# Peptides against a protein of PDB entry 8YVU, part 187

Target 1, 39 residues: chain A of PDB entry 8YVU
Amino acid sequence: PQLCYILDAILFLYGIVLTLLYCRLKIQVRKAAITSYEK
Target 2, 160 residues: chain B of PDB entry 8YVU
Amino acid sequence: TWLTVLKKEQEFLGVTQILTAMICLCFGTVVCSVLDISHIEGDIFSSFKAGYPFWGAIFFSISGMLSIISERRNATYLVRGSLGANTASSIAGGTGITILIINLKKSLAYIHIHSCQKFFETKCFMASFSTEIVVMMLFLTILGLGSAVSLTICGAGEEL

## One batch from the design tools (peptide; made by RFdiffusion4, then SolubleMPNN)

Design b2_p27_3_s1 (from b2_p27_3, 17 letters changed)
Fold by OpenDDE base, seed 5:
Structure b2_p27_3_s1 (fold): chain B 39 residues (1-39), chain C 160 residues (1-160), chain D 39 residues (1-39), chain A 27 residues (1-27)
Amino acid sequence: as target 1 above (39 residues)
Amino acid sequence: as target 2 above (160 residues)
Amino acid sequence: as target 1 above (39 residues)
Amino acid sequence: LEEELELLLLVFTRLLLELLSLLVSKL
């Protein structure tokens, strides 16, 4: 039971971090696309 | 191709939000069906008494559905509506998290005060069960909030 | 305890899906960057 | 108790709408 809750916390943290990284990467891709269209 | 990928991602986030909302509703209905919260002494189920599982799940479901519909129709008015709904869901999620944390603290305090050595004592069992459900609801609420915020940021980025 | 394991499974699946999406996005960014350097 | 809960829900919904309006106004 304790191990399950620890795993939940780790997976939750991982999900948050991945979501943030994904958002950052998405913003970078958008900026790159805009820059490519302006050339 | 890039726009298609982004659209798929937003749809996925919307589906995740709806799923989270449905799970929250299921938990709420199960707790209400099994336990008469009105007869439970103390604030162990304060989040349920506040109706959080119901209204929170409804807001998340509506937000997710609007997000999916907005992406499918590519209409500007739907994008704005989805952004608004996701923002509302984010606020609701934040409030829900606060309520759940308070409930969790009360439940834990109750367990400590009563020195629940016997798990099978009715009061201790109820407090433990409440704590488990509240923790699950807290995690689901945080997931829902994360999805709603992500969708809000994506929608705001499309309007700019 | 059983609910905890169900939550773990859901979070795990979510994490895998996000990781795959992140990888795809990262590959796209790299391809876009390479194409920009070849111009 | 049910009526009180409904009233609480209505108040909460109104507060959420006000917060949304404030957020939209700041954007």
Scores: peptide ipSAE 0.412, ipTM 0.809, DockQ to the pose 0.016
Fold by OpenDDE base, seed 2:
Structure b2_p27_3_s1 (fold): chain B 39 residues (1-39), chain C 160 residues (1-160), chain D 39 residues (1-39), chain A 27 residues (1-27)
Amino acid sequence: as target 1 above (39 residues)
Amino acid sequence: as target 2 above (160 residues)
Amino acid sequence: as target 1 above (39 residues)
Amino acid sequence: LEEELELLLLVFTRLLLELLSLLVSKL
């Protein structure tokens, strides 16, 4: 049971980090699209 | 193409939020059906006594639904409404996390005080079970908060 | 203990989906950067 | 139980107001 909780914590942290990275990438893609349109 | 991708992402986030809400409701219902929380001594189930699984799930569900509807109708007023709902959901999530952390601390303290060497004692089992459920609810709440914040950022970016 | 395993499965699935989405976004950003460089 | 619920609702309302204030200040 302890191993399960540790795994949950790791997977949870991974999910949060990926979500943040995904948001950052999405913002970058949007900025790139805007820059391409102004050109 | 980019707008379509963003739209799909918003829908996915909304669905994730609704799913999280439904899971929270399911856990709340199961716990209430299996355990009479009112007869349990101590504050082990304080989050359930506060009705968090229910109202939290409602807030997340509303936020997710509004996000999906806003995305589908592509109306400016719905975007603003979704932004407001996601903000409210984020607040609810933060409050829920606080309640769950408090509950978790109480549960852990209870386990420590009773020196639960014998897992077969009903009180120790209940405290352990409560801790497990609270941890699960905490994870779900954080996932819901993450989705709501993501949707809020997406909505704010469309208004600017 | 069984609930922990269910949570692990959900978090694992979420992590996989996010990873796939992240990879797709990364590829899109790279394509956008290449297109911007050729202009 | 009702008093605890009222207190919880009050805290929640205050948090909502604070967040709304922050949102308005950023706009």
Scores: peptide ipSAE 0.403, ipTM 0.806, DockQ to the pose 0.015
Fold by OpenDDE base, seed 3:
Structure b2_p27_3_s1 (fold): chain B 39 residues (1-39), chain C 160 residues (1-160), chain D 39 residues (1-39), chain A 27 residues (1-27)
Amino acid sequence: as target 1 above (39 residues)
Amino acid sequence: as target 2 above (160 residues)
Amino acid sequence: as target 1 above (39 residues)
Amino acid sequence: LEEELELLLLVFTRLLLELLSLLVSKL
């Protein structure tokens, strides 16, 4: 049970980090799209 | 191209592979330190008895390190070395998955045979603990294999 | 214990999906950057 | 058990050598 909770914590942390990276990348895509529209 | 995307993720994949390997080593070390596998009845810890956490972790660590170094130095010889190491790690990962699946089946069968309603029974606790560790190692091995395969595809694409 | 394993499976699946989405988004950023350079 | 492990390592080493040979042949 404790090991399962440790794995959950690791996977949860990984999910949070990936979500943050995804959000940053999404913002970059939006900025790139806006810059391409202004040109 | 897909290859260009994978190339930019090589460092991340390599780090993930090293981390996966380190976690596998930690699990192997903890299990070997806490449990005398030789005195455990049955094949519940067959993957640990086979030393998979150790050799698998070594292969993944080497593959991850070589991938990171290859990406940083952009040297052709390092790319080839990384490709070879990632291929070896992919094979090791596949073997590890097979061993872990077999261990998981044995652990589940043990739980069913003993009708483990009482978690506090030593045998049922050990079987449940083994199942948990095997599942964790299986997930880590799948992640490591995915990273190694991705790195192998990237390296193969750069050689072409 | 069963809830923990279910959570592990969900978090693992989520991690895979996020990784795929991140890769797709990164491809989009690269395509946008190439299009902006040709321009 | 040690003999089985050595055999497994030997098989694995042979597979690695074959893969390396295939890689070299494509270069």
Scores: peptide ipSAE 0.393, ipTM 0.795, DockQ to the pose 0.014
Fold by OpenDDE base, seed 1:
Structure b2_p27_3_s1 (fold): chain B 39 residues (1-39), chain C 160 residues (1-160), chain D 39 residues (1-39), chain A 27 residues (1-27)
Amino acid sequence: as target 1 above (39 residues)
Amino acid sequence: as target 2 above (160 residues)
Amino acid sequence: as target 1 above (39 residues)
Amino acid sequence: LEEELELLLLVFTRLLLELLSLLVSKL
């Protein structure tokens, strides 16, 4: 049971980090699209 | 630059792969240190007896390290090297998943045969504990495979 | 205890989906960067 | 049975290495 909670914590942390990276990538794609539109 | 961010993300995936491998190795070493697997009756710890946590973690760690090195050096030839390393890691992960599924099936069959209603019996407790560890290792291996496949697709996309 | 395993499965599935979405976004960012360089 | 499983694993690893070599040859 304790190992299950540790796994949940690791997976949760991984999910948060991936979500933050995904958001950062999405913002970069939007910036690139805006720059391409201004040219 | 966009390329710098993409490299940082690839490095992150490589680091997550190495971390997953290290966690699997740690679990393997802890189980081997706490439990005398040789004295445990049955094939509940067959994956541990085969040394899967050790060699699997080594292969996965090497692949992750090669991926990180490939991304850091930023050379055109390293794209092929990274793709190769990620492909090798994906294959190792697939093999590991297969071994873990087989072990899980054996463990579940053992629990079913012994009708483990009393979790406090030593054999039933060990079988349950083994099943929990195998499931955790399976999840970690699938996470590592996901990262390796992601890196492979990203590398293949750069070569096209 | 069973709820912990269910949570692990959900978080695991979420991690896989995020990884796939991240790969797609990365390909889009690369395509956008190439298009911006060709202009 | 453990030796047979190890042999099966070895055969599987060889097949995977061959698939990798084929993939590298196509690149």
Scores: peptide ipSAE 0.412, ipTM 0.813, DockQ to the pose 0.015

Design b2_p27_3_s2 (from b2_p27_3, 16 letters changed)
Fold by OpenDDE base, seed 5:
Structure b2_p27_3_s2 (fold): chain B 39 residues (1-39), chain C 160 residues (1-160), chain D 39 residues (1-39), chain A 27 residues (1-27)
Amino acid sequence: as target 1 above (39 residues)
Amino acid sequence: as target 2 above (160 residues)
Amino acid sequence: as target 1 above (39 residues)
Amino acid sequence: LLEELELLLEVFTQLLLELFDLLVSKL
């Protein structure tokens, strides 16, 4: 049971980090698209 | 278009928020139906006694639904309403996390005091079960808060 | 303990899906950057 | 599979909207 909770914590942290990275990447894509539209 | 992809992501976040809310509501309903929380000694189920699974689920559900509707209809008044609902849901989520953390601490303290090494004992089983449910609700609440905050940021960006 | 394992499975699946989406988005960003450089 | 998942999500979203409309109509 303790190993399960540790795995949950690791997977949860991984999910948060991936979500943040995905958001950053999406913002970068948006900025690139806006810059391309203004040219 | 990228805007269409972003719109789909907002809808997905809204659906995720509603789903999280429904799961929390289901857990709350099941726990309330199976266990008479009022007769349980201690603060192991303090989050349930406070009704968090119900009101929190309602706030998250309303926020998610308003976000989806606002995104689909592209109406300015709906965007403002969604922003307000998402802000309220974010506050509710933060409060819920605080309550759940307090409940988790109390549950862990209870387990420690009673030296619950024997899971077959009714009291230890109930404390363990409560802790597991509280942890699950905490994770769901954090996910709901994350979705609500994301939707709030998106809505605020559209208003600027 | 069973609930913990179910949560682990859900979080694991979520992590895999997010990783795939992130990879796809990263490839799209790279393609957009290459296209912007060729202009 | 992705298209099926998108369709499922759309159906789910529509169901939620219908439920919301039902709730709003009762208020």
Scores: peptide ipSAE 0.385, ipTM 0.790, DockQ to the pose 0.042
Fold by OpenDDE base, seed 1:
Structure b2_p27_3_s2 (fold): chain B 39 residues (1-39), chain C 160 residues (1-160), chain D 39 residues (1-39), chain A 27 residues (1-27)
Amino acid sequence: as target 1 above (39 residues)
Amino acid sequence: as target 2 above (160 residues)
Amino acid sequence: as target 1 above (39 residues)
Amino acid sequence: LLEELELLLEVFTQLLLELFDLLVSKL
């Protein structure tokens, strides 16, 4: 049971980091799309 | 530049792959140090007996290191080397997943045969612990394979 | 203990989905960059 | 925190490269 909780913590942290990276990438895509529309 | 962003992503994936490999190696070492796998009844730790945490970790570490070096030096020969290493690591990861799944099935079968109603029985506890460790190793192997495949795709894209 | 394993499965699935979405988003960014370069 | 993380990643990457060079030198 303790190992399961440790794994949960690692997976949770990984999920948060991936979510932040995904959000940043999504913002970049939106900015690129806006810049392409203005040209 | 977009190339700089891609390079940072490749480097990050390489680091993730190496980290995954190190964690797998650490788990393998800890399990081997705490448990005498040779005296455990059944094939509960068959993946450990096969040495998967060690050779798998080595393959992933080499692949990750080559990917990082290839990205830093921007040399065509290093890109090809990294692509080859990542491909080899992807194959090794797939093989490792297969071994771990077989081990997991054996562990689950062992738990079922012993009808582990009392979790405090030493054999049932060890079988449950083994299953947990195998699941963790399987997860780490899948993560490592994902990173290796991602690096392979990135490397293939640079060769085209 | 069962809840811990369920959480692990959910977090694992979430990680896979995020990785796939990240890959798709990355491909979209690349396509957008190529289209912007051709204009 | 992001800058610190990037710095940590860079240090880790450098350490890995040094280890790799050491391994290659021994082979």
Scores: peptide ipSAE 0.384, ipTM 0.796, DockQ to the pose 0.039
Fold by OpenDDE base, seed 3:
Structure b2_p27_3_s2 (fold): chain B 39 residues (1-39), chain C 160 residues (1-160), chain D 39 residues (1-39), chain A 27 residues (1-27)
Amino acid sequence: as target 1 above (39 residues)
Amino acid sequence: as target 2 above (160 residues)
Amino acid sequence: as target 1 above (39 residues)
Amino acid sequence: LLEELELLLEVFTQLLLELFDLLVSKL
């Protein structure tokens, strides 16, 4: 039971980090698309 | 540059793969050290008996290391080596997942058969502990597989 | 204890989905970069 | 926090490479 909670915490942290990375990547894609549109 | 970002991402995936492998290895060693699996009745620890945490961790570690080295040196021969290692790690991960799922099913069946209402009963405790460890290893293995597949796709894209 | 396992499953699924989305986004960024290099 | 995480990742990567080199040197 305690291990389950630890796993939950790790997975939760992983999910947050991935979400942040995804958001950053999405912003980069948008910036690249805008730059390509201006050329 | 975008290439620099991709390189960083590949390195990150490699590091995550190695970390996942190391965690799996650590769990395997801890379980083997704390529990005498040979004296435990049933196939609750079948994945441990098969040595999955050990060989799986080795494959993932090698794959991750090769991926990192390949990205750092940017040599064609290293890219092929990394691709091969990542492919092997992906296969190993898939096999590991299968073994872990089978183990999980057996553990769950054991818990259901014994009607484990009392957590402090030795058999129920061991089954529950095994289930928890197997679930953790399953998650780690899937994460490792995801990273290995991602690296494999990246490597294949560079060869093409 | 049952809630922990359910949470683990949800977080795990979320992690897989995010990883796939991240991979797709990365591929899109690669295609955009290749297209910009060929111009 | 991101910069610290990147730095941590870099340190970890370097440590892994050093360990690998050490392993290769012992073989």
Scores: peptide ipSAE 0.396, ipTM 0.805, DockQ to the pose 0.042; fails the geometry check
Fold by OpenDDE base, seed 4:
Structure b2_p27_3_s2 (fold): chain B 39 residues (1-39), chain C 160 residues (1-160), chain D 39 residues (1-39), chain A 27 residues (1-27)
Amino acid sequence: as target 1 above (39 residues)
Amino acid sequence: as target 2 above (160 residues)
Amino acid sequence: as target 1 above (39 residues)
Amino acid sequence: LLEELELLLEVFTQLLLELFDLLVSKL
């Protein structure tokens, strides 16, 4: 039971980190696309 | 192609937000149907008494739907509406997290005060069950907040 | 305990989906970077 | 596989929208 809660916490943290990384990548893709459109 | 990917990502985030909201609503409904919160001693179910699963789910659902509609119609007014809804949902999510943390603290305090060594005592069982449900709702709320913030950042990037 | 396992399953599924999306996005960023370097 | 996944996502999104419309109709 305690291990399950620890796993939940780890998976939750992983989900948050992935969401942040995904947002950062999305912003980078947008910046790259804008730069390619201006050239 | 990149815009198409970004749109698909926004749609996915919107769907995730709606799904999270629906799950929260379902849990709230199930808890309200199974448990008479009015007869439960203490503030263990304070988040449910405040109706957070319902209003939080509504806010997240509206935000997610507006995000999906905005993405599909590509109208500037819908983008602004989605941004506003996502911001509101983010605030609601933050408030929900705060309420849930307070509820968790109260539940833990209750467990410590009553020295719940015997899990099968009705009060201790209810406190543990409440804690589990609150933790689940907390995770769902944070997932919803993450999606709402992501959509807000995406919407802000489009206006910029 | 049972609710914990259900939550773990949901979080795990979410993590997998996000990882797949992240990988796709990363591949697209790499392709865009290669295309910009060749021009 | 990607096209199938996109189609599945679209179907899922439509289902969610229908569920939401149903919920709004009941309110």
Scores: peptide ipSAE 0.416, ipTM 0.813, DockQ to the pose 0.058; fails the geometry check

Design b2_p27_3_s3 (from b2_p27_3, 17 letters changed)
Fold by OpenDDE base, seed 5:
Structure b2_p27_3_s3 (fold): chain B 39 residues (1-39), chain C 160 residues (1-160), chain D 39 residues (1-39), chain A 27 residues (1-27)
Amino acid sequence: as target 1 above (39 residues)
Amino acid sequence: as target 2 above (160 residues)
Amino acid sequence: as target 1 above (39 residues)
Amino acid sequence: LMEELELLLELFTKLLLDLLNKLVSQV
């Protein structure tokens, strides 16, 4: 049971980090697209 | 291609939100069916007593559905409505997280005070079960809040 | 304990899906950057 | 009622943006 909860915590943290990275990458892509359109 | 990817992401987030809401409703229904929460002394099920699994799930479900509908119809009024619903769901999610954290603290304190070493004792089993459900609900609420916030940001970006 | 394992499975699946999406997005960003540099 | 709802939504959006900016500023 303790191992399961630890795994849940690790997977949850991983999910949060990936979500943040995905959001950052998405924002970067949007900024790049806007900059390319203004040229 | 980028618009298509963004659309798929928004739809995925909406589906995730609806799924989270459905899971919360299922947990709420199961707990209400198995346990008479009104007869349980203590604050172990305070989140359930407050009806959080129900109203929170409803808010998340409505927000997710509105987001999906808004994305499909591409109507300005639906986008605004979805943004509002996602915002409301985000507030509800934040409140729910707070309630669940308080409930979790109370449950952990209860387990500590009663020195529940025997897993098969009725009181200890109930406290452990409550703690597990509250933790799961907390995770689901955080996921729902994350999806609602993401959808809100996406909707706000479209209005701008 | 069973609920914990179910949660682990869901979180694991979510993590895999997010990782795949992140990889796809990263490849797209890289392609966009290369295309912008060749111009 | 729709105008009031829009105003409320705008206010909430501003609040969210402020919270986000505050969070980003703290990192």
Scores: peptide ipSAE 0.370, ipTM 0.793, DockQ to the pose 0.017; fails the geometry check
Fold by OpenDDE base, seed 4:
Structure b2_p27_3_s3 (fold): chain B 39 residues (1-39), chain C 160 residues (1-160), chain D 39 residues (1-39), chain A 27 residues (1-27)
Amino acid sequence: as target 1 above (39 residues)
Amino acid sequence: as target 2 above (160 residues)
Amino acid sequence: as target 1 above (39 residues)
Amino acid sequence: LMEELELLLELFTKLLLDLLNKLVSQV
């Protein structure tokens, strides 16, 4: 049970980091799409 | 700017891979140090007996390091080396996942056969502990494989 | 303890999905960059 | 050097496959 909680913490942290990276990437894609549309 | 972002992502993936490898290695070392696997009846620790935590961790570490080095030096030869290492690590990760799944199935079967209603029985406790460790290693291996594959795709995209 | 394992499974699935989405998004960004360079 | 590294990597991959096959055979 204790190992499960440790795993949860690691997975949670990983999920947060991936979410942040995904959001950043999504924003970049949107910016690129906007700039391509203005040209 | 895009190339810079991609480079940062590669570095992050490489670090994640190294971290995953180190965690796997640590778990393998701890299990080997605390538990005498040779005296445990059954194939509950088959993944450990196979030395997967060690060689898998080494492969992931090497691939992650090569990826980081390749990103930092921005040399074509290093990119190819990183791609090769990541491919090898991906294969190793896939193999490791397979081994861990087999181990997990055996462990779960053991728990089911012995009807481990009482957690305090030594055999049931060991089987449960093994299952937990194997699950953790499986997750870590999948994470490592994901990072290695991502790095491989990134490297392949740079070569094309 | 059972809840912990359920959480682990959910977080694991989330991690896999995010990784796949991240890969897809990265491919899209690359394609967008290539198309912008050809124009 | 790169070609040698590739050969070494291939050799290593083959070794890993052999180890995997041995492991599978034991299962």
Scores: peptide ipSAE 0.398, ipTM 0.806, DockQ to the pose 0.021
Fold by OpenDDE base, seed 3:
Structure b2_p27_3_s3 (fold): chain B 39 residues (1-39), chain C 160 residues (1-160), chain D 39 residues (1-39), chain A 27 residues (1-27)
Amino acid sequence: as target 1 above (39 residues)
Amino acid sequence: as target 2 above (160 residues)
Amino acid sequence: as target 1 above (39 residues)
Amino acid sequence: LMEELELLLELFTKLLLDLLNKLVSQV
């Protein structure tokens, strides 16, 4: 039972980190698209 | 191409938000159906007594639906509406997290006070079950908040 | 304990989906960067 | 309509804060 809760915590942290990385990447794509339009 | 990807992402986030809302609603309904919360000592199910699964699910569902509709119609007023709904859902999620943390503390305190070594005692079982459900609801709320914040950032980026 | 395992399964699926989306987005960022360099 | 929606959102936020304060007061 304790192992299950630990696994939940790890998976949850992984989900948060991936969401943040995804947001950062999305912002980078937007910046790149704007720069491409200005050239 | 990038706009198409962003649109698909917004739709996906909206669907995720609706799904999270539905799961929260289902958990709330199951708990209400299986357990007579009104007869249980009030602090263990405080989040349920406050109606959090219901209003939280409604907020997330509305936010998700508005996000999907906004993306499909590409109207400026819908984009702003979606941004507002996502902001509301984010606030609701934060409030829900706070309520759930308080509920968890109460449940843990209850388990500690009653020295629940015998899980077969009805009160200890109910407290343990409540704790498990609250933890699940907390995870779902955080997922919903993450989706709402992501949609809010997307909407804000479109207004800038 | 059973609920914990169900939650683990849901979080695991969510993590896989996010990873796939992140990979796709990363590929798009790389393509956009290459296109920007060629202009 | 947008302004009305914003007002509605503000109202909901206030209601949520009131409910939270009530809950905290009961604990």
Scores: peptide ipSAE 0.399, ipTM 0.801, DockQ to the pose 0.022
Fold by OpenDDE base, seed 1:
Structure b2_p27_3_s3 (fold): chain B 39 residues (1-39), chain C 160 residues (1-160), chain D 39 residues (1-39), chain A 27 residues (1-27)
Amino acid sequence: as target 1 above (39 residues)
Amino acid sequence: as target 2 above (160 residues)
Amino acid sequence: as target 1 above (39 residues)
Amino acid sequence: LMEELELLLELFTKLLLDLLNKLVSQV
């Protein structure tokens, strides 16, 4: 049971990090698209 | 194509927010139906007594719904409304996290005081169960707050 | 303890889905970069 | 699986919009 709580914390942190990375990647894709449209 | 991708992400965030809210509401309802919180000694379920799962779920649901509608209609007034709703949901989420942390501290203190060596004592089991539910609700609230903040940033970016 | 395992399963599934989406987005960014370089 | 997930998401979104419209109409 204690291992389960530790796993929950790790998975939760991983989910937050992935969400942030996904947002950053999306912003980068948007910037790249805007730059390609202006050319 | 990029606007379509952004719309899909906003919709995804909105759906995630609504789903999180619904899960929180379901947990709150199940706990209230299965456990008579009024007869439980101590402040272990103080978040439930305060109605946090209910009002928190409502705020997150409204925010998520407004975000989805705003994204679909692409109206400027809806974008502002969604931004306002997401901001309100973010504030509600922050307040909820604070309440849940306080509840978690009380629950942990209760477990420590009773030195629950016998897991089969009804009081120790209830305290442990309450702690588990509060932790789950805390995680869901953080997820909801994250989605609301993300939607707020996206909405603010569209207004600039 | 049983609720913890259920939460772990949900978080694990969410993490896998996000990872797949992130990978797909990363591949799309790479393809867009290659297409812009060949122009 | 992705297409099914997208369809499910669309269905869920439609359901939510219908619920919201019902709620707004009651107000």
Scores: peptide ipSAE 0.387, ipTM 0.797, DockQ to the pose 0.040

